# Ledger of designs, part 26: peptides against a protein of PDB entry 5VJI

Target 1, 62 residues: chain A of PDB entry 5VJI
Amino acid sequence: NTLVVLHKSGLLEITLKTKELIRQNQATQAELDQLKEQTQMFIEATKSRAPQAWAKLQASLT

## One batch from the design tools (peptide; aimed at target 1 L6 S9)

Design b2_p28_1_s1 (made by RFdiffusion4, then SolubleMPNN; from b2_p28_1, 16 letters changed)
Fold by OpenDDE base, seed 3:
Structure b2_p28_1_s1 (fold): chain B 62 residues (1-62), chain A 28 residues (1-28)
Amino acid sequence: as target 1 above (62 residues)
Amino acid sequence: SLQKEIEKLKELLREAEEEAERILKELE
């Protein structure tokens, strides 16, 4: 059957590995996006002498 | 004929690839 062909050809292994790589990539991208946002808030906080900017940054780090 | 057999094999390969894609999407 099709499943046997997929397994014997190695395509099933490639499929499972690809799935895992996609998952890892998505997780890493989410962390990167969070860091970018936090960095931007930090930059804004340093430019501003207002305590509100620092409060926003602190909230993002929780 | 040989040509018809080749076409059958190509179709089987296509079906296998589509099944792999479905498995990938299901596991994501």
Scores: peptide ipSAE 0.057, ipTM 0.558, DockQ to the pose 0.061
OpenDDE base, seeds 1, 2, 4, 5: peptide ipSAE 0.029, 0.026, 0.039, 0.038; ipTM 0.459, 0.374, 0.494, 0.502

Design b2_p28_1_s2 (made by RFdiffusion4, then SolubleMPNN; from b2_p28_1, 15 letters changed)
Fold by OpenDDE base, seed 1:
Structure b2_p28_1_s2 (fold): chain B 62 residues (1-62), chain A 28 residues (1-28)
Amino acid sequence: as target 1 above (62 residues)
Amino acid sequence: SLQEQLEKLKELLREAEEEAEKILEELK
C-alpha cells in the first residue's frame, strides 16, 4: 500500500516532519501575531497616555 | 480474469488516493 511505499522511500518521515514543522510554524506565527498586537497596544498607550490604553495593554499581557 | 485485475487495480488506486488525501489533510 501507499503507506508501505512511503515508509520504504523515506517520504513518510519527511511527511511527518513536514507536518510537525507546519505545526511549529503555526505556533510561532501565533506568538508573533500576539507580539505584534502587544507592540501595537504599547505604541497606542505611549501616544495617548490614556489609562484605558495602558489597561488594554496590561490585559493583553496577562 | 482481466476484468478482475482491472477492478483490483481500480480499487488499489482508490485506496492510494484516499491515503494521499489523508496525508494532505494532515499537512494542512
Scores: peptide ipSAE 0.034, ipTM 0.499, DockQ to the pose 0.029
OpenDDE base, seeds 2, 3, 4, 5: peptide ipSAE 0.029, 0.033, 0.032, 0.030; ipTM 0.449, 0.484, 0.480, 0.480

Design b2_p28_1_s3 (made by RFdiffusion4, then SolubleMPNN; from b2_p28_1, 13 letters changed; failed a check: too like the target's own chain)
Amino acid sequence: SLEEITKKLEELLRKNEEEAEKILKELE

Design b2_p28_1_s4 (made by RFdiffusion4, then SolubleMPNN; from b2_p28_1, 14 letters changed)
Fold by OpenDDE base, seed 3:
Structure b2_p28_1_s4 (fold): chain B 62 residues (1-62), chain A 28 residues (1-28)
Amino acid sequence: as target 1 above (62 residues)
Amino acid sequence: SLQEELEKLKELLREAEEKAKEILKELE
């Protein structure tokens, strides 16, 4: 069957590894996006004299 | 014949590769 052929050809292993790499990449990208957002809030907070900006940053970290 | 079986195997491999490509595309 197709599964046996995939396994014996090595394509199953490649598929599973690729799936895992995609998952890891997505997780890393999500963390990166979060860090970017937090960095932006930090920049805004440091430029602002409004305590609301710091409150917003604090909320993002918790 | 052995040749026919080999060709059949090659075809099965090709079909499996196509399905694998579809799976990978879906996972992306």
Scores: peptide ipSAE 0.058, ipTM 0.612, DockQ to the pose 0.059
OpenDDE base, seeds 1, 2, 4, 5: peptide ipSAE 0.023, 0.040, 0.040, 0.042; ipTM 0.421, 0.488, 0.566, 0.495

Design b2_p28_2 (made by RFdiffusion4; failed a check: too like the target's own chain)
Pose (drawn by RFdiffusion4):
Formats: structure tokens, C-alpha cells, sequence
Structure b2_p28_2 (pose): chain A 56 residues (1-47, 54-62), chain P 28 residues (1-28)
């Protein structure tokens, strides 16, 4: 059984962990993309309505 | 850039795991 070989070789465990790490990394990429947008909006306003509207 | 490099490394590790598994099956 290919599932048995995958488990006994240790690759099943490694595959699952890699998948979860990939998911975690993608989630952090999304947070960063969002944070980049918010930061740029903040910096431009330090130079305003868009910031107020986005807050309210 | 660090997240993208980490993602590429994780995808490569996953690919290598599959290749190694296939090699094990061929050996058996």
C-alpha cells in the first residue's frame, strides 16, 4: 500500500507538515500585502480624507 | 521577498518528497 510506504518512510509526516507550513506562509503573505496597503495609505496622509473614510 | 523565498523552498521540499517516494516505490 503506497500509503503504508509513505508513512513508514517518514515522507507522509514531512509532506503534511510542509503543506501546513505552505499554508501558514501564504497566510502571512496576505497579511503583509494588506499591511503594505495600509502603511502606504498612512504615509501619504502624513504629507487625509481617504484615511478618515477608511477608518469610519 | 523572504516569504516568497520560503514558499519556493517549501514547494521544492514537497516536490523532492514526492520524487523520493516514487524512487522508494521503484526500488520495492
Amino acid sequence: NTLVVLHKSGLLEITLKTKELIRQNQATQAELDQLKEQTQMFIEATKWAKLQASLT
Amino acid sequence: AELEATQAELEQLLKENEETFQEILETL

Design b2_p28_2_s1 (made by RFdiffusion4, then SolubleMPNN; from b2_p28_2, 15 letters changed; failed a check: too like the target's own chain)
Amino acid sequence: SEIEQITLKLKELLRKNEEEAKEILEKL

Design b2_p28_2_s2 (made by RFdiffusion4, then SolubleMPNN; from b2_p28_2, 17 letters changed; failed a check: too like the target's own chain)
Amino acid sequence: SEIEEETQKLKELLRNNEKEAKELLEKL

Design b2_p28_2_s3 (made by RFdiffusion4, then SolubleMPNN; from b2_p28_2, 16 letters changed; failed a check: too like the target's own chain)
Amino acid sequence: SEIEKITEKLKELLRENEKKAEEILKKL

Design b2_p28_2_s4 (made by RFdiffusion4, then SolubleMPNN; from b2_p28_2, 14 letters changed; failed a check: too like the target's own chain)
Amino acid sequence: SEIEEKTLKLKELLRENEEKAKEILEKL

Design b2_p28_3 (made by RFdiffusion4)
Pose (drawn by RFdiffusion4):
Structure b2_p28_3 (pose): chain A 56 residues (1-47, 54-62), chain P 28 residues (1-28)
Amino acid sequence: NTLVVLHKSGLLEITLKTKELIRQNQATQAELDQLKEQTQMFIEATKWAKLQASLT
Amino acid sequence: ELQELQAELEQLLADNEALLQEILATLE
């Protein structure tokens, strides 16, 4: 059984962990993209209505 | 840095599958 070989070779475990790491990394990429947008909005306002509206 | 880590993780996953196929061919 291919599943048995995958398990016994240790690759099943490694595959599952890699998948979860990929998911975690993608989640962090989304957070970063969102943080980049928020930061740019904040910096422009330091130079205003868009910031207030986005807060309220 | 996240994009580079993502590419490395995707490559590791592909290498795991290739190694499994080699192991299955050896057992045959």

Design b2_p28_3_s1 (made by RFdiffusion4, then SolubleMPNN; from b2_p28_3, 19 letters changed)
Fold by OpenDDE base, seed 1:
Structure b2_p28_3_s1 (fold): chain B 62 residues (1-62), chain A 28 residues (1-28)
Amino acid sequence: as target 1 above (62 residues)
Amino acid sequence: DLEEELQKLKELLEEAKKEAEEILEKLK
């Protein structure tokens, strides 16, 4: 059957690995985006010295 | 006859569906 052929050819493994890599990439990107946002809030907090900016940063870290 | 051929086609489609479901399950 098709699954057996895919398995024997190695294509199934490649497909599954690719899917996993995509998932990992998405997770890493999400973490990167979060870090980027946190960095921006940190920059804003350092500039303004406003408690609100620090509170916003703190909230992002929780 | 035509009925038998249609039945065979139905069985083939069911098998193909099963195979597709198995692949999809692995891809989750």
Scores: peptide ipSAE 0.039, ipTM 0.562, DockQ to the pose 0.024
OpenDDE base, seeds 2, 3, 4, 5: peptide ipSAE 0.037, 0.037, 0.037, 0.036; ipTM 0.551, 0.553, 0.551, 0.551

Design b2_p28_3_s2 (made by RFdiffusion4, then SolubleMPNN; from b2_p28_3, 18 letters changed)
Fold by OpenDDE base, seed 3:
Structure b2_p28_3_s2 (fold): chain B 62 residues (1-62), chain A 28 residues (1-28)
Amino acid sequence: as target 1 above (62 residues)
Amino acid sequence: SLQEELEKLKELLREAEEEAEKILEELK
């Protein structure tokens, strides 16, 4: 079957490794996006005297 | 014949590569 052929050809290993790399990349990207958002909120909070900006930042961290 | 079997194997590998490509695309 196709699975056996994939295994014997080495493509299964490559596919599984690629899958894992994609997963890791997605996780890292999500963390990066979160950090970017938090950084932006921090910048806005430092520029603003509005307590709501700090509250929003605090909510993002907890 | 051996030649025919080799051709069949090559075709199976091609099909497997296409399916693997589809799987990778779905994972992106």
Scores: peptide ipSAE 0.042, ipTM 0.566, DockQ to the pose 0.059
OpenDDE base, seeds 1, 2, 4, 5: peptide ipSAE 0.041, 0.039, 0.037, 0.039; ipTM 0.504, 0.485, 0.483, 0.480

Design b2_p28_3_s3 (made by RFdiffusion4, then SolubleMPNN; from b2_p28_3, 19 letters changed)
Fold by OpenDDE base, seed 5:
Formats: C-alpha cells, structure tokens, sequence
Structure b2_p28_3_s3 (fold): chain B 62 residues (1-62), chain A 28 residues (1-28)
C-alpha cells in the first residue's frame, strides 16, 4: 500500500521530521518576536520619563 | 478486454487516493 511505499522510501520519516521542525521553528520565532517586543519597550522606556512606559515593560516581563 | 482493464486501473487509483488522504489527515 501507499503507506508502506512511503515508509520504505524514507519519505514518511522526512515528512514527519519536517513537520516537527516547522513546529519548532514557529515556537522559536514566537520567542524571538517576544524578545524583540520587550527590547522595543525597553528602548521606549529609556527615551521617556513617563512611568507608564516602565510599567508596560514590567508587565511584559511577568 | 480494454474496458475491464481501465475500470480496474480506475479502482486502483481511487484506493491510492483514499490512502493518500488518510496520510494527510495524520500529518495534521
């Protein structure tokens, strides 16, 4: 059957591994985006003497 | 005859497509 052929050819393993790598990449990208956002909040807080900018940054870290 | 062979091939194709759909569902 088709599944057996895919398994024997190695394509099934590659496909499943690719799916997992995509998932991991998405998770890592989300973490990176969060860090970028936090960095931007930090920059804004340093440029402003407004307490709300620091409060926003602190909230993002919790 | 040719008509019978064509029908057999069509059935094989249908089965292969159904199997492929099952694999795709497992990949979701």
Amino acid sequence: as target 1 above (62 residues)
Amino acid sequence: DLDKKIEELKELLRKAEEEAKKILEELK
Scores: peptide ipSAE 0.040, ipTM 0.530, DockQ to the pose 0.027
OpenDDE base, seeds 1, 2, 3, 4: peptide ipSAE 0.037, 0.030, 0.039, 0.032; ipTM 0.535, 0.472, 0.549, 0.490

Design b2_p28_3_s4 (made by RFdiffusion4, then SolubleMPNN; from b2_p28_3, 20 letters changed; failed a check: too like the target's own chain)
Amino acid sequence: KLDEILKKLKELLRKAFEEAKKILEELK

Design b2_p28_4 (made by RFdiffusion4)
Pose (drawn by RFdiffusion4):
Structure b2_p28_4 (pose): chain A 56 residues (1-47, 54-62), chain P 28 residues (1-28)
Amino acid sequence: NTLVVLHKSGLLEITLKTKELIRQNQATQAELDQLKEQTQMFIEATKWAKLQASLT
Amino acid sequence: EELEELETASEAAETDLEEFLEELEEES
């Protein structure tokens, strides 16, 4: 059984962990993209209504 | 026999990861 050889070889475990790591990495990429947008909006306002509206 | 089993395990792990990455791309 291919599942048995995948398990016994240790690659099943490694595959599952790699998948979860990929999911975690993608979640962090999304957070960063969002943080980048928020930071740019903040910096432009330091130079205002858009910031107030986005807060309220 | 042990080598063939390892090759099968390698192919199955690769295919599983590729299918998973394609699913993530479709969901994105």

Design b2_p28_4_s1 (made by RFdiffusion4, then SolubleMPNN; from b2_p28_4, 15 letters changed)
Fold by OpenDDE base, seed 4:
Structure b2_p28_4_s1 (fold): chain B 62 residues (1-62), chain A 28 residues (1-28)
Amino acid sequence: as target 1 above (62 residues)
Amino acid sequence: SREEELQLAEKAALLTLEKFRQELAEEA
């Protein structure tokens, strides 16, 4: 049992903490990607005279 | 030996983390 090995070696807590860090990293990356997309929509909206581009941006910010 | 025990622990940790990454991918 790998968990038993980790517990006996004292690495279980570190492994579990690492799992949480991985989760947080993934969440942060997702937020970053969302911000990048929103930034692109903002750029397109500023370049466009079409209200649809601004509407799209507004919808993404809700 | 102590070195062997640490190597086994490292292997266990890596395998466990890989499993965790798979689980987290399913949650996303």
Scores: peptide ipSAE 0.234, ipTM 0.761, DockQ to the pose 0.644
OpenDDE base, seeds 1, 2, 3, 5: peptide ipSAE 0.080, 0.227, 0.049, 0.224; ipTM 0.576, 0.754, 0.544, 0.750

Design b2_p28_4_s2 (made by RFdiffusion4, then SolubleMPNN; from b2_p28_4, 14 letters changed)
Fold by OpenDDE base, seed 1:
Structure b2_p28_4_s2 (fold): chain B 62 residues (1-62), chain A 28 residues (1-28)
Amino acid sequence: as target 1 above (62 residues)
Amino acid sequence: KEKEELELAKKAAEETKQKFLEELKKQE
């Protein structure tokens, strides 16, 4: 039984931990991407001084 | 022989696992 071998060898634990790290990395990357987008909107808002740009930024933070 | 080899392989696997887990903790 492959599963038993994986479990007994500890490779299953490694596999599961690796999968969890991948998941966490993906979540962190998504947060980072969101922050980058928000930062860009902030930059645009500061440049344009247009109320619409600030409104867009505010909406992104909600 | 096969049983002994299996036990040795299990021991080695456990050591590898522990090292891996330690490295993961350092990266986190």
Scores: peptide ipSAE 0.157, ipTM 0.644, DockQ to the pose 0.075
OpenDDE base, seeds 2, 3, 4, 5: peptide ipSAE 0.138, 0.140, 0.142, 0.150; ipTM 0.571, 0.585, 0.587, 0.596

Design b2_p28_4_s3 (made by RFdiffusion4, then SolubleMPNN; from b2_p28_4, 14 letters changed)
Fold by OpenDDE base, seed 2:
Structure b2_p28_4_s3 (fold): chain B 62 residues (1-62), chain A 28 residues (1-28)
Amino acid sequence: as target 1 above (62 residues)
Amino acid sequence: SLLEELELAKLAALLTKELFLQKLAEEA
């Protein structure tokens, strides 16, 4: 089957490493997205002196 | 952390590259 062929050709190893790379990239992207959101909250907190904005930011950082 | 994930991704990329080049060399 295809899996056997991939293994024998050595492509399975490359595929698995690629999958791991994709996984790590996705995890990194998720953290980046979180940082982007936190940055937005920070911007909003700096624009307003409302305690609620800072409270929201602080909650996001915990 | 974000930096750790980036470093791991970099390492994975290097490994993938090396494996791919090795395979190409073997098949040449």
Scores: peptide ipSAE 0.054, ipTM 0.551, DockQ to the pose 0.028
OpenDDE base, seeds 1, 3, 4, 5: peptide ipSAE 0.051, 0.052, 0.049, 0.053; ipTM 0.546, 0.549, 0.541, 0.546

Design b2_p28_4_s4 (made by RFdiffusion4, then SolubleMPNN; from b2_p28_4, 13 letters changed)
Fold by OpenDDE base, seed 2:
Structure b2_p28_4_s4 (fold): chain B 62 residues (1-62), chain A 28 residues (1-28)
Amino acid sequence: as target 1 above (62 residues)
Amino acid sequence: NLEEELKLAEEAALKTKEEFLEELAKEQ
């Protein structure tokens, strides 16, 4: 069957590895996006001098 | 015969390739 062919050819291993790499890439991207958001909140806090902006930043760091 | 067996092998290989591409696409 197809699954046996996939396994014997090594294609199953490649598929699983590729899926894992995509997952890891997505996780890294999520961390990067979080950092970008935190950076933006920091920038806004420094501009506004408002305690609300600092509170928002603090909440994001929990 | 050998020709028919080769044809079947080619069809199986194509199906395997398609399934690989589908699995890859599911993760995108």
Scores: peptide ipSAE 0.089, ipTM 0.628, DockQ to the pose 0.180
OpenDDE base, seeds 1, 3, 4, 5: peptide ipSAE 0.077, 0.073, 0.075, 0.077; ipTM 0.598, 0.524, 0.598, 0.598

Design b2_p28_5 (made by RFdiffusion4)
Pose (drawn by RFdiffusion4):
Structure b2_p28_5 (pose): chain A 56 residues (1-47, 54-62), chain P 28 residues (1-28)
Amino acid sequence: NTLVVLHKSGLLEITLKTKELIRQNQATQAELDQLKEQTQMFIEATKWAKLQASLT
Amino acid sequence: TELQELQTELEQLLTENEETFQEILETL
């Protein structure tokens, strides 16, 4: 059984952990993209309505 | 950039796991 070989070779465990790490990494990429947008909006306002509206 | 590099490394590790698994099956 290919599932048995995958488990006994240790690759099943490694595959599952890699998948979860990939998911975590992607989630952090989304947070960063969102934080980049928010930061840029904040910096431009330091130079305003868009910031207020986005807050309210 | 660091997240993208880590993503590429994780995808490569996953590919290597599959290739290694196929090699094991061929050997058996």

Design b2_p28_5_s1 (made by RFdiffusion4, then SolubleMPNN; from b2_p28_5, 14 letters changed; failed a check: too like the target's own chain)
Amino acid sequence: SEIEEITLKLKELLRENEEKAREILEKL

Design b2_p28_5_s2 (made by RFdiffusion4, then SolubleMPNN; from b2_p28_5, 17 letters changed)
Fold by OpenDDE base, seed 1:
Structure b2_p28_5_s2 (fold): chain B 62 residues (1-62), chain A 28 residues (1-28)
Amino acid sequence: as target 1 above (62 residues)
Amino acid sequence: SKIEEETKKLEELLRKNEEEAEKILKEL
């Protein structure tokens, strides 16, 4: 059957690994985007002496 | 064969994903 052929050819393993890498890349990108956003809020908080900016940063870290 | 060609395509995609992952990790 098709599944057996895919398994024996190694294509199934490659397919599954590729899907997993895509998932991991997406997750890592999301973490990176979050870090970038937090960094921006930190920069704004340091520039503004406004308590609101620090509150926003603190909320983002929770 | 068709299977061999598809295998090569997926191997290339895998390689590209690995490279993209490495780039993301370097940006962290």
Scores: peptide ipSAE 0.030, ipTM 0.485, DockQ to the pose 0.106
OpenDDE base, seeds 2, 3, 4, 5: peptide ipSAE 0.026, 0.029, 0.030, 0.030; ipTM 0.450, 0.462, 0.480, 0.484

Design b2_p28_5_s3 (made by RFdiffusion4, then SolubleMPNN; from b2_p28_5, 16 letters changed; failed a check: too like the target's own chain)
Amino acid sequence: SSIEEQTLKLKELLRKNEEEAKEILEKL

Design b2_p28_5_s4 (made by RFdiffusion4, then SolubleMPNN; from b2_p28_5, 17 letters changed)
Fold by OpenDDE base, seed 1:
Structure b2_p28_5_s4 (fold): chain B 62 residues (1-62), chain A 28 residues (1-28)
Amino acid sequence: as target 1 above (62 residues)
Amino acid sequence: SKIEEELKKLKELLRENLKKAKEILEKL
């Protein structure tokens, strides 16, 4: 049985863990991208002193 | 096997990338 062999070799665990790591990495990257965007909006808000820029930042945090 | 080794390498790379991503996240 291929599944049994895969399991016994440890390859199944590696494969499954790798898939999970990919998922986690993607999730973390999404969070990073969000923070980068928020940081940019913060920078723009501080530079412009315009209420609109702060409103955009606030909207991104909700 | 070669495939197992490559998968291990990939796993490690992803682990490292995740670690770095978390570190960056903490700094932001």
Scores: peptide ipSAE 0.029, ipTM 0.464, DockQ to the pose 0.031
OpenDDE base, seeds 2, 3, 4, 5: peptide ipSAE 0.022, 0.027, 0.029, 0.029; ipTM 0.438, 0.464, 0.457, 0.459

Design b2_p28_6 (made by RFdiffusion4)
Pose (drawn by RFdiffusion4):
Structure b2_p28_6 (pose): chain A 56 residues (1-47, 54-62), chain P 28 residues (1-28)
Amino acid sequence: NTLVVLHKSGLLEITLKTKELIRQNQATQAELDQLKEQTQMFIEATKWAKLQASLT
Amino acid sequence: ELEELEEELEELEEELLELNEEYEEEQE
């Protein structure tokens, strides 16, 4: 059984962990993209209504 | 003898990777 070989070879475990790591990495990428947008909005306002509206 | 053993281990690794890929495809 291919599942048995995958398990006994240790690659099943490694595959699952890699998948979860990929998921975690993608989640962090989304957080960063959002943080980049928020930061740019903040910096421009330091140079305003858009910031107030986005807060309220 | 060491080089032959290394080749056999590489082939085994390739076969294990192919089985993994086939298994993952069947799960889809």

Design b2_p28_6_s1 (made by RFdiffusion4, then SolubleMPNN; from b2_p28_6, 17 letters changed)
Fold by OpenDDE base, seed 2:
Structure b2_p28_6_s1 (fold): chain B 62 residues (1-62), chain A 28 residues (1-28)
Amino acid sequence: as target 1 above (62 residues)
Amino acid sequence: MEKEKLEKLKKELEELLKLQQEYLESLK
């Protein structure tokens, strides 16, 4: 069947590995985006000196 | 014909895998 052909050709291994790498890439990118957002909120909090900006940052860390 | 299509797909997936691996390493 098609699955046996994919396994013997090495395509199944490549496909599964690719899916795993995409998953890891997405997870790493999400962590990076979160850090960037938190950094921006920190910068804004320090500039504005407004308690609302600090509250927003604190909420993002919880 | 089908074997040739599978070989092309294999090469494309291998290239994608390489690019994804390089990107993951760049984020470490």
Scores: peptide ipSAE 0.039, ipTM 0.496, DockQ to the pose 0.055
OpenDDE base, seeds 1, 3, 4, 5: peptide ipSAE 0.032, 0.037, 0.036, 0.039; ipTM 0.488, 0.461, 0.486, 0.497

Design b2_p28_6_s2 (made by RFdiffusion4, then SolubleMPNN; from b2_p28_6, 17 letters changed)
Fold by OpenDDE base, seed 4:
Structure b2_p28_6_s2 (fold): chain B 62 residues (1-62), chain A 28 residues (1-28)
Amino acid sequence: as target 1 above (62 residues)
Amino acid sequence: SEEKRRKEEEEEKKKLLELLKKYLEELK
């Protein structure tokens, strides 16, 4: 059957590993995007004396 | 028969799911 063929060929394992790598990449990208956003808020907070900007940054870090 | 075919397909799907679960566990 198709399952046996896929398993024996190694394609199934490769496919699953590829999917996992994609997942890990997506997770890392999400963390990177969060850091970028936090950095931007930090920059804005440093340019502003408004308490709201600092409050927003603080909220993003929690 | 169609019934036999459907049963075989269902069994293959079950085997696939079990195999996938094993591979996913090994990837952790």
Scores: peptide ipSAE 0.092, ipTM 0.555, DockQ to the pose 0.058
OpenDDE base, seeds 1, 2, 3, 5: peptide ipSAE 0.089, 0.075, 0.082, 0.077; ipTM 0.601, 0.549, 0.601, 0.544

Design b2_p28_6_s3 (made by RFdiffusion4, then SolubleMPNN; from b2_p28_6, 18 letters changed)
Fold by OpenDDE base, seed 5:
Structure b2_p28_6_s3 (fold): chain B 62 residues (1-62), chain A 28 residues (1-28)
Amino acid sequence: as target 1 above (62 residues)
Amino acid sequence: DEEEKLKKEKEEKEKLLKLLKEYLESLK
């Protein structure tokens, strides 16, 4: 039985843990990308002094 | 016999390992 072999070999635990780590890494990367985007909007807002740029930044933080 | 059982178990483990590696790569 494939499932029995998987469990007894320890590969099930390793595979599931690896999948979880990949998922967590993807989630963390998405958060970092969002922060980078917000940082860029902040930089542009400070340069332009345009209310629209500040409004866009504020909307991104909600 | 026990030798045949061991051979089949080995083959099952090898097939499973290959499948798991391919699956993990597909998730990246």
Scores: peptide ipSAE 0.123, ipTM 0.626, DockQ to the pose 0.200
OpenDDE base, seeds 1, 2, 3, 4: peptide ipSAE 0.117, 0.117, 0.122, 0.118; ipTM 0.614, 0.618, 0.611, 0.625

Design b2_p28_6_s4 (made by RFdiffusion4, then SolubleMPNN; from b2_p28_6, 16 letters changed)
Fold by OpenDDE base, seed 2:
Structure b2_p28_6_s4 (fold): chain B 62 residues (1-62), chain A 28 residues (1-28)
Amino acid sequence: as target 1 above (62 residues)
Amino acid sequence: DEEEKKLKEEKKLEELLKLLEEYLEKLK
């Protein structure tokens, strides 16, 4: 059984751990991208007197 | 013989490693 060979070699544990690390990395990257977007909206809101820029920023924080 | 069995198992492990590498590449 390929699964038994994979388990006995330790590769199953490594594969599952690597999959989880990739998932965590993707989640962290998504949070960073969101923070970058929020920062850009904050910069635009501070430069503009337009109420729409503040409304967009507020919507992103909810 | 036992040497032929070991060589066959080694080749199967190499094939499995290749499959895992391909799987990891698809996850990135």
Scores: peptide ipSAE 0.091, ipTM 0.515, DockQ to the pose 0.154
OpenDDE base, seeds 1, 3, 4, 5: peptide ipSAE 0.092, 0.086, 0.080, 0.088; ipTM 0.497, 0.517, 0.480, 0.500; seed 1 fails the geometry check

Design b2_p28_7 (made by RFdiffusion4)
Pose (drawn by RFdiffusion4):
Structure b2_p28_7 (pose): chain A 56 residues (1-47, 54-62), chain P 28 residues (1-28)
Amino acid sequence: NTLVVLHKSGLLEITLKTKELIRQNQATQAELDQLKEQTQMFIEATKWAKLQASLT
Amino acid sequence: ELEETQEELEKLLEENEETFEELVETEE
């Protein structure tokens, strides 16, 4: 059984962990993209209505 | 850095899949 070989070889475990790490990494990429947008909006306002509206 | 980590993780997964196929062929 290919599932048995995958398990016994240790690659099943490694595959599952890699998948979860990929998911975590993608989630952090989304957070960063969002944080980049928020930061740029904040910096421009330090130079305003868009910031207030986005807060309220 | 997240993009590079993602590429490394995808490459590791692919290499693991190829290694698994080689192991299956050896067992046959």

Design b2_p28_7_s1 (made by RFdiffusion4, then SolubleMPNN; from b2_p28_7, 16 letters changed; failed a check: too like the target's own chain)
Amino acid sequence: NIKEIIEKLKELLRENEEKAKELIKEAE

Design b2_p28_7_s2 (made by RFdiffusion4, then SolubleMPNN; from b2_p28_7, 17 letters changed)
Fold by OpenDDE base, seed 2:
Structure b2_p28_7_s2 (fold): chain B 62 residues (1-62), chain A 28 residues (1-28)
Amino acid sequence: as target 1 above (62 residues)
Amino acid sequence: DIDEEIKKLEELLRELEKKAEELIKEVE
């Protein structure tokens, strides 16, 4: 049975751990992308005198 | 020895996990 061989060799543990690290990396990347977007909205709001730019930023932080 | 190489890979994965957890905490 391939699963028994993978378990006994430790490759199952490595595979599962690698999958978990990939999942965590994807979650962290999504948070980073959101932060980048929020930072861009903040930069635009600071350059703008328009209340709408600040309202858009505030909505993104909720 | 393949068992020693596997153990080294497991250690590298633990180190990567720690770094990932640190990065997650930084962006939260």
Scores: peptide ipSAE 0.032, ipTM 0.483, DockQ to the pose 0.028
OpenDDE base, seeds 1, 3, 4, 5: peptide ipSAE 0.031, 0.027, 0.029, 0.027; ipTM 0.548, 0.511, 0.522, 0.521

Design b2_p28_7_s3 (made by RFdiffusion4, then SolubleMPNN; from b2_p28_7, 14 letters changed)
Fold by OpenDDE base, seed 1:
Structure b2_p28_7_s3 (fold): chain B 62 residues (1-62), chain A 28 residues (1-28)
Amino acid sequence: as target 1 above (62 residues)
Amino acid sequence: DIEEELKKLEELLRELEEKAKELVEEEL
């Protein structure tokens, strides 16, 4: 039984832990990417006198 | 810390690779 072999070898535990670390990494990366995007919109809003850039930034913060 | 979690992931991937080799050697 493949599942029994995977469990006994420790591969199942490593696989499950790897999946959890990948999930945590993806979640943290998504938060980081969102912060980078918000920072970019802030920089653009400060450089532009356009009210639309501030409206985009405000929409991202809600 | 992201760097610490990445290091843990890299270590687990290395352990996974070594155990996969061991399983192939045991089945051959």
Scores: peptide ipSAE 0.033, ipTM 0.541, DockQ to the pose 0.355
OpenDDE base, seeds 2, 3, 4, 5: peptide ipSAE 0.030, 0.032, 0.031, 0.032; ipTM 0.517, 0.540, 0.539, 0.541

Design b2_p28_7_s4 (made by RFdiffusion4, then SolubleMPNN; from b2_p28_7, 17 letters changed; failed a check: too like the target's own chain)
Amino acid sequence: SIDEEIKKLKELLRENLKKAEELIKEEE

